Peptides against a protein of PDB entry 8HF1. Designs and how they scored, part 31

Target 1, 320 residues: chain A of PDB entry 8HF1
Amino acid sequence: NVMLYATKPTEVMVSFPHQEQVLTVTRLISAEIEKFYVSLDLMNIGVQPIRRSKSLQCLRDPSKKSFVKQLFNDFLYQMKEYGIYAASIAIISLIVEFDIKRRQAETLSVKLMHRTALTLCEKIRHLLVQKLQDMTYDDDDDNVNTEEVIMNFSTPKVQRFLMSLKVSFADKDPKDICCLVFVERRYTCKCIYGLLLNYIQSTPELRNVLTPQFMVGRNNISPDFESVLERKWQKSAIQQFRDGNANLMICSSVLEEGIDVQACNHVFILDPVKTFNMYVQSKGRARTTEAKFVLFTADKEREKTIQQIYQYRKAHNDIA

## One batch from the design tools (peptide; made by RFdiffusion4, then SolubleMPNN)

Design b1_p10_8_s2 (from b1_p10_8, 4 letters changed)
Fold by OpenDDE base, seed 3:
Structure b1_p10_8_s2 (fold): chain B 320 residues (1-320), chain A 10 residues (1-10)
Amino acid sequence: as target 1 above (320 residues)
Amino acid sequence: MPRLPPFTLP
């Protein structure tokens, strides 16, 4: 009887201070989005044709207005949870999406709706970039992508995450690194990926050490709406991570969908662990002999997080 | 930089 001693990863908890960075710019952006929602509700876009899915389930195509509101609500979440620097990257994804939707618009009213959303995103981008530039005291270097700017305009959670990466991976061999970063929302994967690209490029100790990639979970609500481009990107990203061409993978609920990812030596959980399945699946990827499983928690939620992880450990030991 | 504190159960 070879008891396969499942090598339990070293569990680490990183606490971060609860700082509500109530910046004037974040209040202005939120107020402009709320004004836009009032305007959007008054827009007559007509009756939208029901796209018949090839499957006999009439999935009501989410109203074109509800999709616009969802993208801005996801942006507001990124700005609140990850900070102004992350928001400056997140807004570019909205600009790209609304420009595509504007070009694909079948009616003048829908084209105008997406144009108005795009104009708001451009205004938000300017407000964010201007705020990032206000801390570069040197008039000559428009480079808002420095380690200092990234750190100063990130939430305490993101600051502790970036510090944890630097401490864990500074000057290491890229081949010895297999890192997963779990986030809750699909849009966070792309936002944190863009932030990490700029942070790694600005940090000499990481520039030739970490090669990030990202994967978004399959849209379980509509696999038919995954763009051919998104599916190609996911296949390329997972292949690069399998081939060792990427050594850090940012993912959402990708593991719940049965994506076969190799055994990792580092697993970071950037967002709160909300489910037992998320805990077991993410921890179950930290399979090397010296594997680390790193959790992030706000100081105000530390006790609640400890109790929740204790319950998950107990439940996992009763099943294993 | 301080080592990440191990997750100690209370």
Scores: peptide ipSAE 0.029, ipTM 0.657, DockQ to the pose 0.082
Fold by OpenDDE base, seed 4:
Structure b1_p10_8_s2 (fold): chain B 320 residues (1-320), chain A 10 residues (1-10)
Amino acid sequence: as target 1 above (320 residues)
Amino acid sequence: MPRLPPFTLP
């Protein structure tokens, strides 16, 4: 039980300016998704056979429309919270998922729905890539993966996170690093992983220092081949992190489900700490003598964040 | 490189 260890990590709060990137492209993408939702609501998919999976408390949405909307809502969240560069990585995950669902479609109507969603994702990808290319002289997709492009098209939160990684880990021995990065949403793990791969590759001081991995939240929704692949990937990623072959792990709240992750020297909380349990569990992973626990907050929310962390510290001391 | 600011509780 992680709660029993009185870990005294050095707590750090990084503030960032609350700047909504008011880009015309983000408004256009949001408007295209809203138009798609109207069209999706008009689609007659028919009554899908409710396969009662004996293991699922969640009623599978018989229309599968809610799942499609959830993926686009998660994409819109990632675009808002992490920026256009992160969105260009996130959209690839949607393309892969909708292509799998299109191939697995039991009916022509469901196949058409996933095809229409896929076509929208391809349009969104093109709009995002075209916007990233506004800073490049050459139309080559490889030129969009520079430190400059990543930083320019990232939110102030992500910029401060990347700077914090560079300051914390530049020219260090990879063996001395055990880093956790906590995010709220499962899809953000893949997005931030892809962003970090490109950032580390573009940053000489980090190329041979940081080896990222990610944990995907259990896809309890289907026993499909995808869920087996995700489970294999998750087991492999955890093993690589235990063996020291990976030294930075991006994870969501999945650590609450009894995934045993080793004691770390750095814990970054990229998203707001919404629960006392998340605070205690994430902080409880920073167990080394020089452990750092790093929080990110918007300047406008700094006071609220401080007050919330104070309440969590008080509650933790009252239980200890 | 800018040092990460310590968490100052008021």
Scores: peptide ipSAE 0.025, ipTM 0.624, DockQ to the pose 0.082
Fold by OpenDDE base, seed 5:
Structure b1_p10_8_s2 (fold): chain B 320 residues (1-320), chain A 10 residues (1-10)
Amino acid sequence: as target 1 above (320 residues)
Amino acid sequence: MPRLPPFTLP
């Protein structure tokens, strides 16, 4: 029980300006997704055979259209919260998912629906990559993965996170680093992982210092949607982090699922702490001598965040 | 961008 450990990490709060990046490209992408939703609602996909999952959840016909809308809504959230650069990575995950669903389609109508979603994802990818290339003189896709492009096309939250990593870990021994990064949503783990790979590769002071991995909690709602590849990746990533072959791990709400992670010297909370349990469990992983627990907050929410952390500290001291 | 010092929570 992580609550029984009196961990006293140094708590750090990093503030970032709340900037709504009003880019023309983000408005265009949002408008194309809304047009697609209108077309999707008009699509007749017919009556699909009710696959009874082992969990008795009937995936009804509305669930296939709803799942497509969920993936695009999750993409729009990532584009807003993490920026255009993170969105260029996130869209690849949608392309992969819809290509799998297109190949697995039992009907021509469902195959066509996933094909139309793929065509939209490819259009979105081109709009994002073209916008990243506006800062590069060369049309080479590799030239968009510079530290400057990553920073300029990231939200203030992500910029402050990347700067905090660079300041904390520049030219350090990889063996002295055990870092956790907590995010709220499962799909954000893979997006931030791809962003960190490119940022570390473009940053000489971090290239041989940080080796990132990500873990996604088990989808208790549908283990049948977990690809065999994702389950293999999760097991391998956890093992690499335990063996010290990875020194930075990106996690969602995985601690609620009883995944035992080693004691860390750095814990970053990239997204808002919504529950007392999340606060205690994540803070409880910062167990080494001189461990740091770093929170990110918008300037507008700073006072509310401080008050919430004081309430969690009091509640933790009353139980300890 | 100005390097904002990490504010230690009091």
Scores: peptide ipSAE 0.023, ipTM 0.622, DockQ to the pose 0.151
Fold by OpenDDE base, seed 2:
Structure b1_p10_8_s2 (fold): chain B 320 residues (1-320), chain A 10 residues (1-10)
Amino acid sequence: as target 1 above (320 residues)
Amino acid sequence: MPRLPPFTLP
């Protein structure tokens, strides 16, 4: 029972220009991934042993190739939706994942597959870092983490998001901040978290104001593949947010019924609101009297977004 | 930097 207490947060819509910055580097990276998919399809990895989970649900271990493609497709999504800077962080997560999978590989063919994926990720990382360095006179990796580089290599959506954070939280008491950031995809949480860490560190007005954390939604595809470590991390991140040791939480799922997250004063929806439930549940976290519920929309999609939110408001009032 | 006007949803 989400008590639909009529949380009347101030609803704010931030518009951003629909500029597809088609950089040559993004086309090169996409082409290298597509070439890799062709190569991956030709790889014989043999018949994979069906791990019978102790749970009677035969969760088909997703084809190890399908998982590799999913990670790269998620990376391509991050690069498109959040920009090159976000992609430079997202690729590190792929490197870590493929290195783990390479070490855990039971067969030489699977080990080679993950090694090839890892080699591609390193190439992509170099292309991204080199592009970030095009604005920096110094080859030092630390110089790519400036407010200017982050802003210039982020999509207009992310730029407006970061500006909205700066305007909302500059020089505020950290204790007065309880912020949620909703994103659509699991991998976006880590990517936006890394981006925010660097942005906050490079922004003096935010450095001692915002302490971000992230929560990865439960993967409905395989509870058995949620490492005990991931579950511990999620529990720790939630606890830090409850204790006020973190005041900004990035999440890909509406916090499950029973995650008592404090009444938030800010809720940012970074990705489009696709469902009524997502609207109600995310808005229902903005419970303080001065709470803000902030949506981001492309200028071209503004009218459609307004109409959709109006329909959700109407439907919510008809149920309440 | 120009203060982005908070676009209040109508």
Scores: peptide ipSAE 0.013, ipTM 0.603, DockQ to the pose 0.126

## One batch from the design tools (peptide; made by RFdiffusion4, then SolubleMPNN)

Design b1_p11_1_s1 (from b1_p11_1, 5 letters changed)
Fold by OpenDDE base, seed 1:
Structure b1_p11_1_s1 (fold): chain B 320 residues (1-320), chain A 11 residues (1-11)
Amino acid sequence: as target 1 above (320 residues)
Amino acid sequence: MEPMFEEIPEP
């Protein structure tokens, strides 16, 4: 029972300025996705034969249109919350997913829908990459993965997160590091993982210090939708983290119920703590004597965040 | 440099 270990990690807050990135490219991308939704609603996608997959989700969207909208809504959220650089990585995951779905399409109408979504993703990718290149004098794709480009095209939250990693882990022994990074949403794990790989590679003080890995929670509603590859990846990622071959694990809140992750010395909560359960379970992973539990908050939400943590501390002490 | 890390005080 993870709740019973009274390890009191040092609770630390990192404040960041609430700045909405008012970029023309972000507005253009949002407008193109909204136009696509109108076109998608007009697409006559006949009732797909319900393959007897036991998942209730196949019953809710016979046209698979809601799944397409979900992926683009998740992308729009990442672009808003993490910035353009994170969005340039996130869009690649959509391209891969829509290409797989296009190849697996049982009908010409579904194949066309996924093809149209894929074409939009490629357009979005070009708009994002072009905007990242506006800061690079050289046309080489490799130049967009610099520390400067990553920082300038990330939200203040992500900037402060990356700075907090650099300050916390620069020139440390990789064996002394056991770090968890919690994010709210499943798709954010892959996006932040890709961003961290590029940031660590661009930051000499971190290249031989941090080895990131990511884990996506099992979708308990449909284990059948987890590709054999995703299940193999999860097992490999957990094993690498247990063996010390990876020392930073990015995970979503859904990991709480089933993954025996070792005691960590750092726990970063990149997204707002929305539930008492998330607070207790994530804090309960910071089990070393010098463990740090790091929260990120907008300056405007600082007092509200402090009050919420006091309520959670009180509720935790009343149960313990 | 303002300390990037602020300890959340006890209430």
Scores: peptide ipSAE 0.482, ipTM 0.889, DockQ to the pose 0.697
Fold by OpenDDE base, seed 2:
Structure b1_p11_1_s1 (fold): chain B 320 residues (1-320), chain A 11 residues (1-11)
Amino acid sequence: as target 1 above (320 residues)
Amino acid sequence: MEPMFEEIPEP
């Protein structure tokens, strides 16, 4: 019933050119990950002791290799969808995760597996950072975190997203901003958060205007694998956004899980809207007067995106 | 400059 009187947000589309960044470095990285998968499949990590966690999910032997592959597949996705700059941040998250898992490993074989993954991540990081530095003509400033480097090594989607933030929020009062950014994947939240921190810090018009935070969805695997630290961090991030200490929140599907987030004036959907539920729930957060619901689409997919939104509007009106 | 933001029209 409260939804009937909410001012409908203005639904806005931002088009971006469909450019495949065919960089030699991305091909090299993909080939190194593929070689690593072959090596990983040949690794004998031995039968892992079944920890009887209260959750019936026996971590079978395949789950540890599968998790390593999942992290690298998510990295490859981020590199493709968001660009090399985003990938340079995403790889750090893998380094941290594999170092934690290496330290927590119960067997030498599992320690070695995570060490090998970590060594590959460091190699990938060096390849990415080197490529970011190749455009900095100034040998003396190792600072790859400039607006120019971020923009040049981001995909057209991310470029248009960053430009959309700059146009929308340049020189605004931070108190007047309540922005949500929706992404599909959990790890994308961290990656885009790191990218936004660096972009905001490099962009004078957004310095002290935007304070980003992120929320990562629950691990689908088990609440037992959610570190107490991750849960504490989530609570802190939500509280900072409620208190106005953060005014831009990057979310995955977490809002579907009943996280009460305040009414927002901007909702950006960075990844394609794949479900009607995602459409309704994300749009339903844009509740202020003159709220904007911003979609990103490739120029080639513009018409398909419009038709999909019309279908979702129709379906929403049939339920209301 | 084409407006970066295009309103999705009502059908």
Scores: peptide ipSAE 0.482, ipTM 0.887, DockQ to the pose 0.693
Fold by OpenDDE base, seed 5:
Structure b1_p11_1_s1 (fold): chain B 320 residues (1-320), chain A 11 residues (1-11)
Amino acid sequence: as target 1 above (320 residues)
Amino acid sequence: MEPMFEEIPEP
């Protein structure tokens, strides 16, 4: 019995200043979304046919006003937690989603609702891109993807995350890297993936070092609404990471669903560890020699984070 | 530069 002494990963904390970026553009965008919610509440979309299929699925009908509000609330969260640059990527996902829903709309009223949401997303996209361009002398949309623009329009958390990647992986052999990045929310995976693609492409020391992928959990609630394209993408992304064709995987709580991912040497937890299960599962992926488990915390929450990790360590040792 | 990475000590 070779007790595989699971080498305990080194648990590391990266602190970031809690600065709310008070940008006029973020206030304007939030106000436009709130105005849209008032308009949305006044829209008559008719009586949606109550599909008699029973339980919790009824809340996430993609044709409902509540789902439209959820997507915009999710966007507002991205803008707040990750910054204006991440928001410029996140809004594209909303545009795609509302265009699909607009095309699939069974009624003119539902089609109009999604069209109005789409028009707002295009306005938000323009406001975000314009703000990113304020630092660029060139009106070229490609010039907003510089390391400087990405850093300046990212939250302190994202700045410290990107710096942590650069310091950890600059000029390394890509074969020596197996990195997981955990995020709380499903849609954050794609947003941070897009941000990382642009950051890696703008950072010479990382261009041929990091190959990111993202994995979004199965929507256990409705496999029918996962596009065949999304399922193919997820399967391909996992396979690329297994084959070493990708060396950085962005994931949410998806690894709870029994996705067998190889042992990693780096595990970054970009969002707060809210549960013991998340701690054990994410830490349990850092299994290589000299593996690092990296937590991000606001300076004001540093002590609370340390105490929470001590509680999780204790609880883990009591089960082992 | 303060070390960007702070090891969380054993309690």
Scores: peptide ipSAE 0.480, ipTM 0.887, DockQ to the pose 0.684
Fold by OpenDDE base, seed 4:
Structure b1_p11_1_s1 (fold): chain B 320 residues (1-320), chain A 11 residues (1-11)
Amino acid sequence: as target 1 above (320 residues)
Amino acid sequence: MEPMFEEIPEP
């Protein structure tokens, strides 16, 4: 009996300075969203016919207003946690979603609500892009997708994450890489995917090394055209990662849905590990002999993070 | 350069 000592992955921490980027643009965007919420609360969208579909649709806000607020709150979170560059990508996802919902609107009042949300998203996109262009000294180079712009307009957490990818994977053979990146929120997967595509394309040492994909949790709430596209995308992304056509997968809560992801040599936890289950599930994917489990922490929270990991290690050893 | 990766020590 060779007890294959399941070699525990090396648990490493990357510290980043706690810097609140107090940009005037972020305050302006937050104030515009708050003003929009006041206007949204005053909108009469009428009583929507409760389609008695016995499914989880009964949890949809009958006003659809809470869903609009959720998307903008998720955007504000992404802008705060990942920076204004990530926010410029995140806002495009909101534009696409509100345009779909506007076209699918069964009533003129709901159509108008989604149109107003879309108009705000276009204003926010303009404010973000204008701020990213403030670093381009040459009025002629509209290319906000440089390594410099990405780094300067990302939070210290994202900066250290990108640096950690460069140090870990520069000039490596892409076949030797199997990387997971865990994020807390579904919409963050697509945002960080877009950021990584641009960063990898601007970084010569990574351009032919890392091929990212993303996987969002299953939206079982509505079998609409959007949910069909998402399911097709998930199947394609998982298959590309299994076939080695993608070697970095960005995921949220995917492991809870019974999606079998292969054994990885790197697992990055970009957001704080909030639960023991997340710790065990994510760490349990780092199964190679030299596997790394990488955590990100603010310098001020370093000790708290270490103590939390000790508690999780203890709890894991007590059940093993 | 401080090592970017700090191993979380055993308790």
Scores: peptide ipSAE 0.478, ipTM 0.886, DockQ to the pose 0.698

Design b1_p11_1_s2 (from b1_p11_1, 5 letters changed)
Fold by OpenDDE base, seed 4:
Structure b1_p11_1_s2 (fold): chain B 320 residues (1-320), chain A 11 residues (1-11)
Amino acid sequence: as target 1 above (320 residues)
Amino acid sequence: MEPAFEEIPEP
């Protein structure tokens, strides 16, 4: 009986200072979104017939307005949790989404609603880019994608995450790296992917070491063109990660069921571990010898995080 | 500044 002692990954915690980013630009953006919500509530988009198509498509947000608010709320969350640099990438995803929805609009009122949302996203993008450029003292270098700009306009959590990647993977063989990064929200995968592409490109020690990919959970059984593109992207990203053409995969929690991901040597949990299932499933991907399971915590939440991990370890040992 | 990697001790 070779008891395959599944070598338990080393559980590591990285602390970061609790810093409330009191940026005037963040307050202005939040105020513009709140002003937009007031205007959105006043918009007459008509009664959309609830086409009860018998398929699981019934979970399409019954209110096209609620979906618009959800996207902006997700953006506000990303700006708060990851910083204004990440927000400058996140806003592009909203621009793309609202432009598609504007083109697909069946009514003039819905088309106008998505156009107004798109106009707000462009205004927000300009405010963010302008703030990123305020650090470029040289009027001639429009390059907001430097390591310095990325670090300075990221939250302490993201700063510690990027530093942790640099320390963990600087000048390593790409073949020796199999890294997962877990995030809570679907839209965060694209945002952190874009941030990592720019950071890796600006960091010589990582440029030829890390090749990131992202995978967004299959939310849409919808046969819409977007869902086909997303499915193609997911299949390609998974295949690249399996083939070793990508060695860092950004995942949301939705990947835990039914995607066979290879054994990884590093698992980073960028967002708080909220459930026992997320703990077990994410930790269960760190299966190599000397695998690391890395958590990020605010200094003020350090003790609470430790106690939560102890509870999860106990619960895991009681089931095993 | 390097991030402090703290191993979460066994209880």
Scores: peptide ipSAE 0.478, ipTM 0.917, DockQ to the pose 0.760
Fold by OpenDDE base, seed 3:
Structure b1_p11_1_s2 (fold): chain B 320 residues (1-320), chain A 11 residues (1-11)
Amino acid sequence: as target 1 above (320 residues)
Amino acid sequence: MEPAFEEIPEP
């Protein structure tokens, strides 16, 4: 009985300075969203028809106002956690969603509500893009997608993440790379994917090395609310990662649902590990020889993070 | 600056 000692991944921590760079533009954007919420609460959108899904669980379709507030709250979270550059990508996803909802609106009042949300998103986009352009001194280089702009307008956490990717993967063979990046929130997957596409394209040492994809978990609320497009995207992204056409996958808690992803040599946890299940499942994907499991922590939370990992290691050994 | 990779030791 050769007990194949499953080689435990090397657990690595990367610390980052906890500097809340409160830029004037982020305060302005937050204040504009708060003013919009006051206006949104005053809007009369009438009684919304209850969509009867064919399954007897009348999941109350979330209030159309509540959905609008959720998208802006998720945007504010991404701007705070990942920075202004990530926010400039995240706002495009809101613009697309509100334009779809505006076109699908069955009533003039709902159409107006989504139009006002869209107008605010365009104002926010303009404020973000102007701030990204403030570093380009040369009138002719409108390229806000440089390595320098991405780094300067990212939070210290995202800066350390990008540096960790560059150090880990610069000039490596793409075939030797199988990387997972875990994020907490569904919308962060797409935002970090867009950021990584631009960063990899602007970084010569990574341009032909890393090919990113993203996976979004099933909506816990109903598989019927997943657009046919989202399901097609997930299937395509998984297949590209299995075929080796993508070697970096950004995912949220999706891997809990039995998505058969190959054994990875690198697992990055971009957001704090909040649960034992997240720890076991994410670490359990780092299965190759010399696999690395990389955590990011604020300097002030370093000791608390170490103690939490020790508790999770103990709890994992008690189940094994 | 390269990120400092700190291995989390076994307790």
Scores: peptide ipSAE 0.485, ipTM 0.919, DockQ to the pose 0.752
Fold by OpenDDE base, seed 1:
Structure b1_p11_1_s2 (fold): chain B 320 residues (1-320), chain A 11 residues (1-11)
Amino acid sequence: as target 1 above (320 residues)
Amino acid sequence: MEPAFEEIPEP
């Protein structure tokens, strides 16, 4: 039982102001996605032949429309929770996915649906990049990845997270760092990974200190849809983290799948801890004597977060 | 502005 031998990490809370990013561009993007959903519901794409794999029945909208809506809903969540800069990275993943699905389309109607989704993603990408460039005096695409742009177009939560990394790891020996970053959703892992790469590259004190990787949870429902590339990436990322070639790992609830990640000295919980299991599993990775377990909370949710942690501590002590 | 790290006290 992994529960019994956890050295109690220092549990730390970082508060951030609850600001809804009221940008005109986010409202425009949301309205364009809503208009697209209306058009998508009107599209006749026919009944797709049900390939008889029993396990995939629940996610196959026979039209594949539900999957398209899921990706855009996931994007809208990224934009709201992490900000416009994170959204500019997230949209690239949608572009790649819809281009793959467009090329793999078995029917002209499905091909057209994915093409329409792709066209919307390119429009969204342009709107996001244009907004990032509004703060850069120079038209050079390289100027949108500065520390200033990343910070200004990130939510207060992400700002506090990045500042917490800088304060915690500036000018430290890379070998002394074993950091986990937990996020709720699998698509957030890749988005925050891209954001961290750009932030580390723009921050001199971190360039040779932090080497990030990410792990995406296996969809237990579809091991066949994990591209051979994603499975290779996961194995490589885990191995790099074990070998010390990476010292920061971004992961979702992947720990439920029995992926043995080494004992870490820092665990950051970027998203709210929703379950006791998530608390125990994530905290149970902070196993070093000086380990820190860092939570991020909105100021308005501070008391509720503290009370939730007290309940989880009590429940953990009653089982131990 | 540095992030304020607040240790969550034991109750």
Scores: peptide ipSAE 0.487, ipTM 0.919, DockQ to the pose 0.731
Fold by OpenDDE base, seed 2:
Structure b1_p11_1_s2 (fold): chain B 320 residues (1-320), chain A 11 residues (1-11)
Amino acid sequence: as target 1 above (320 residues)
Amino acid sequence: MEPAFEEIPEP
């Protein structure tokens, strides 16, 4: 078993303070989404024509309302877990998706539903961008993408993640870097990618060092044009990472599905390790000499995290 | 402030 002779990565924990940033803007956004859900439930969308597409999703939500709610729930999760800055990027992904769905709408009622969702996303975007601008003293510099703005409007977890990248990779040779960043949700890959692009561009020590890419999870459910584009993007992203044109890959649990990525020297787990499989698969990518496997934990959950890692280590040794 | 990298000790 080739895994038995692999140098075990150094398992590192980075703690962060548990701060619930209760901002007025996040409460306003949550309340606007809740009002929208009430309005959405009252919308008569009619019976959707059963597309002959074997997509289990079209069978599960004939109104397409659950999908709209899922996207906003994923946005609310990202805003809570990663902060307002990440939310300002995440909302753009919703805008793009709802605009596509609006254009693909077969009925006027579905078109109107996606238009209403899109209008809410634009309102949310304005609220987020305005809040990011309120900390820029210079009215003239529309550049909400500074290191300071990114750091101040990110959660303590994301702050520690960005600091960890800066400390780990400042002024290093890009060729010596092979980094994976694991996140739980597919939409988080795009959000953290956009955040990292802006952070790297704003951080001189990283601009020519880190080249991020992201891998979106396969949505096996829709044979639609979106799934073809996602598959093409995924192939291109993997190839760029193999060729060294990208040295940091943001991915969800999709690497469990047999995407062969090269041996990495750094693996960051941005979201909690919820399963033994996630632990083994993510840790199993840190295969180089002196490879690091980095976990992020709230200070209050530090002991729980350590105990969970000990359980996973034990379970891994019992199978090996 | 540098992040504290704590090695998770062997049990």
Scores: peptide ipSAE 0.488, ipTM 0.920, DockQ to the pose 0.755

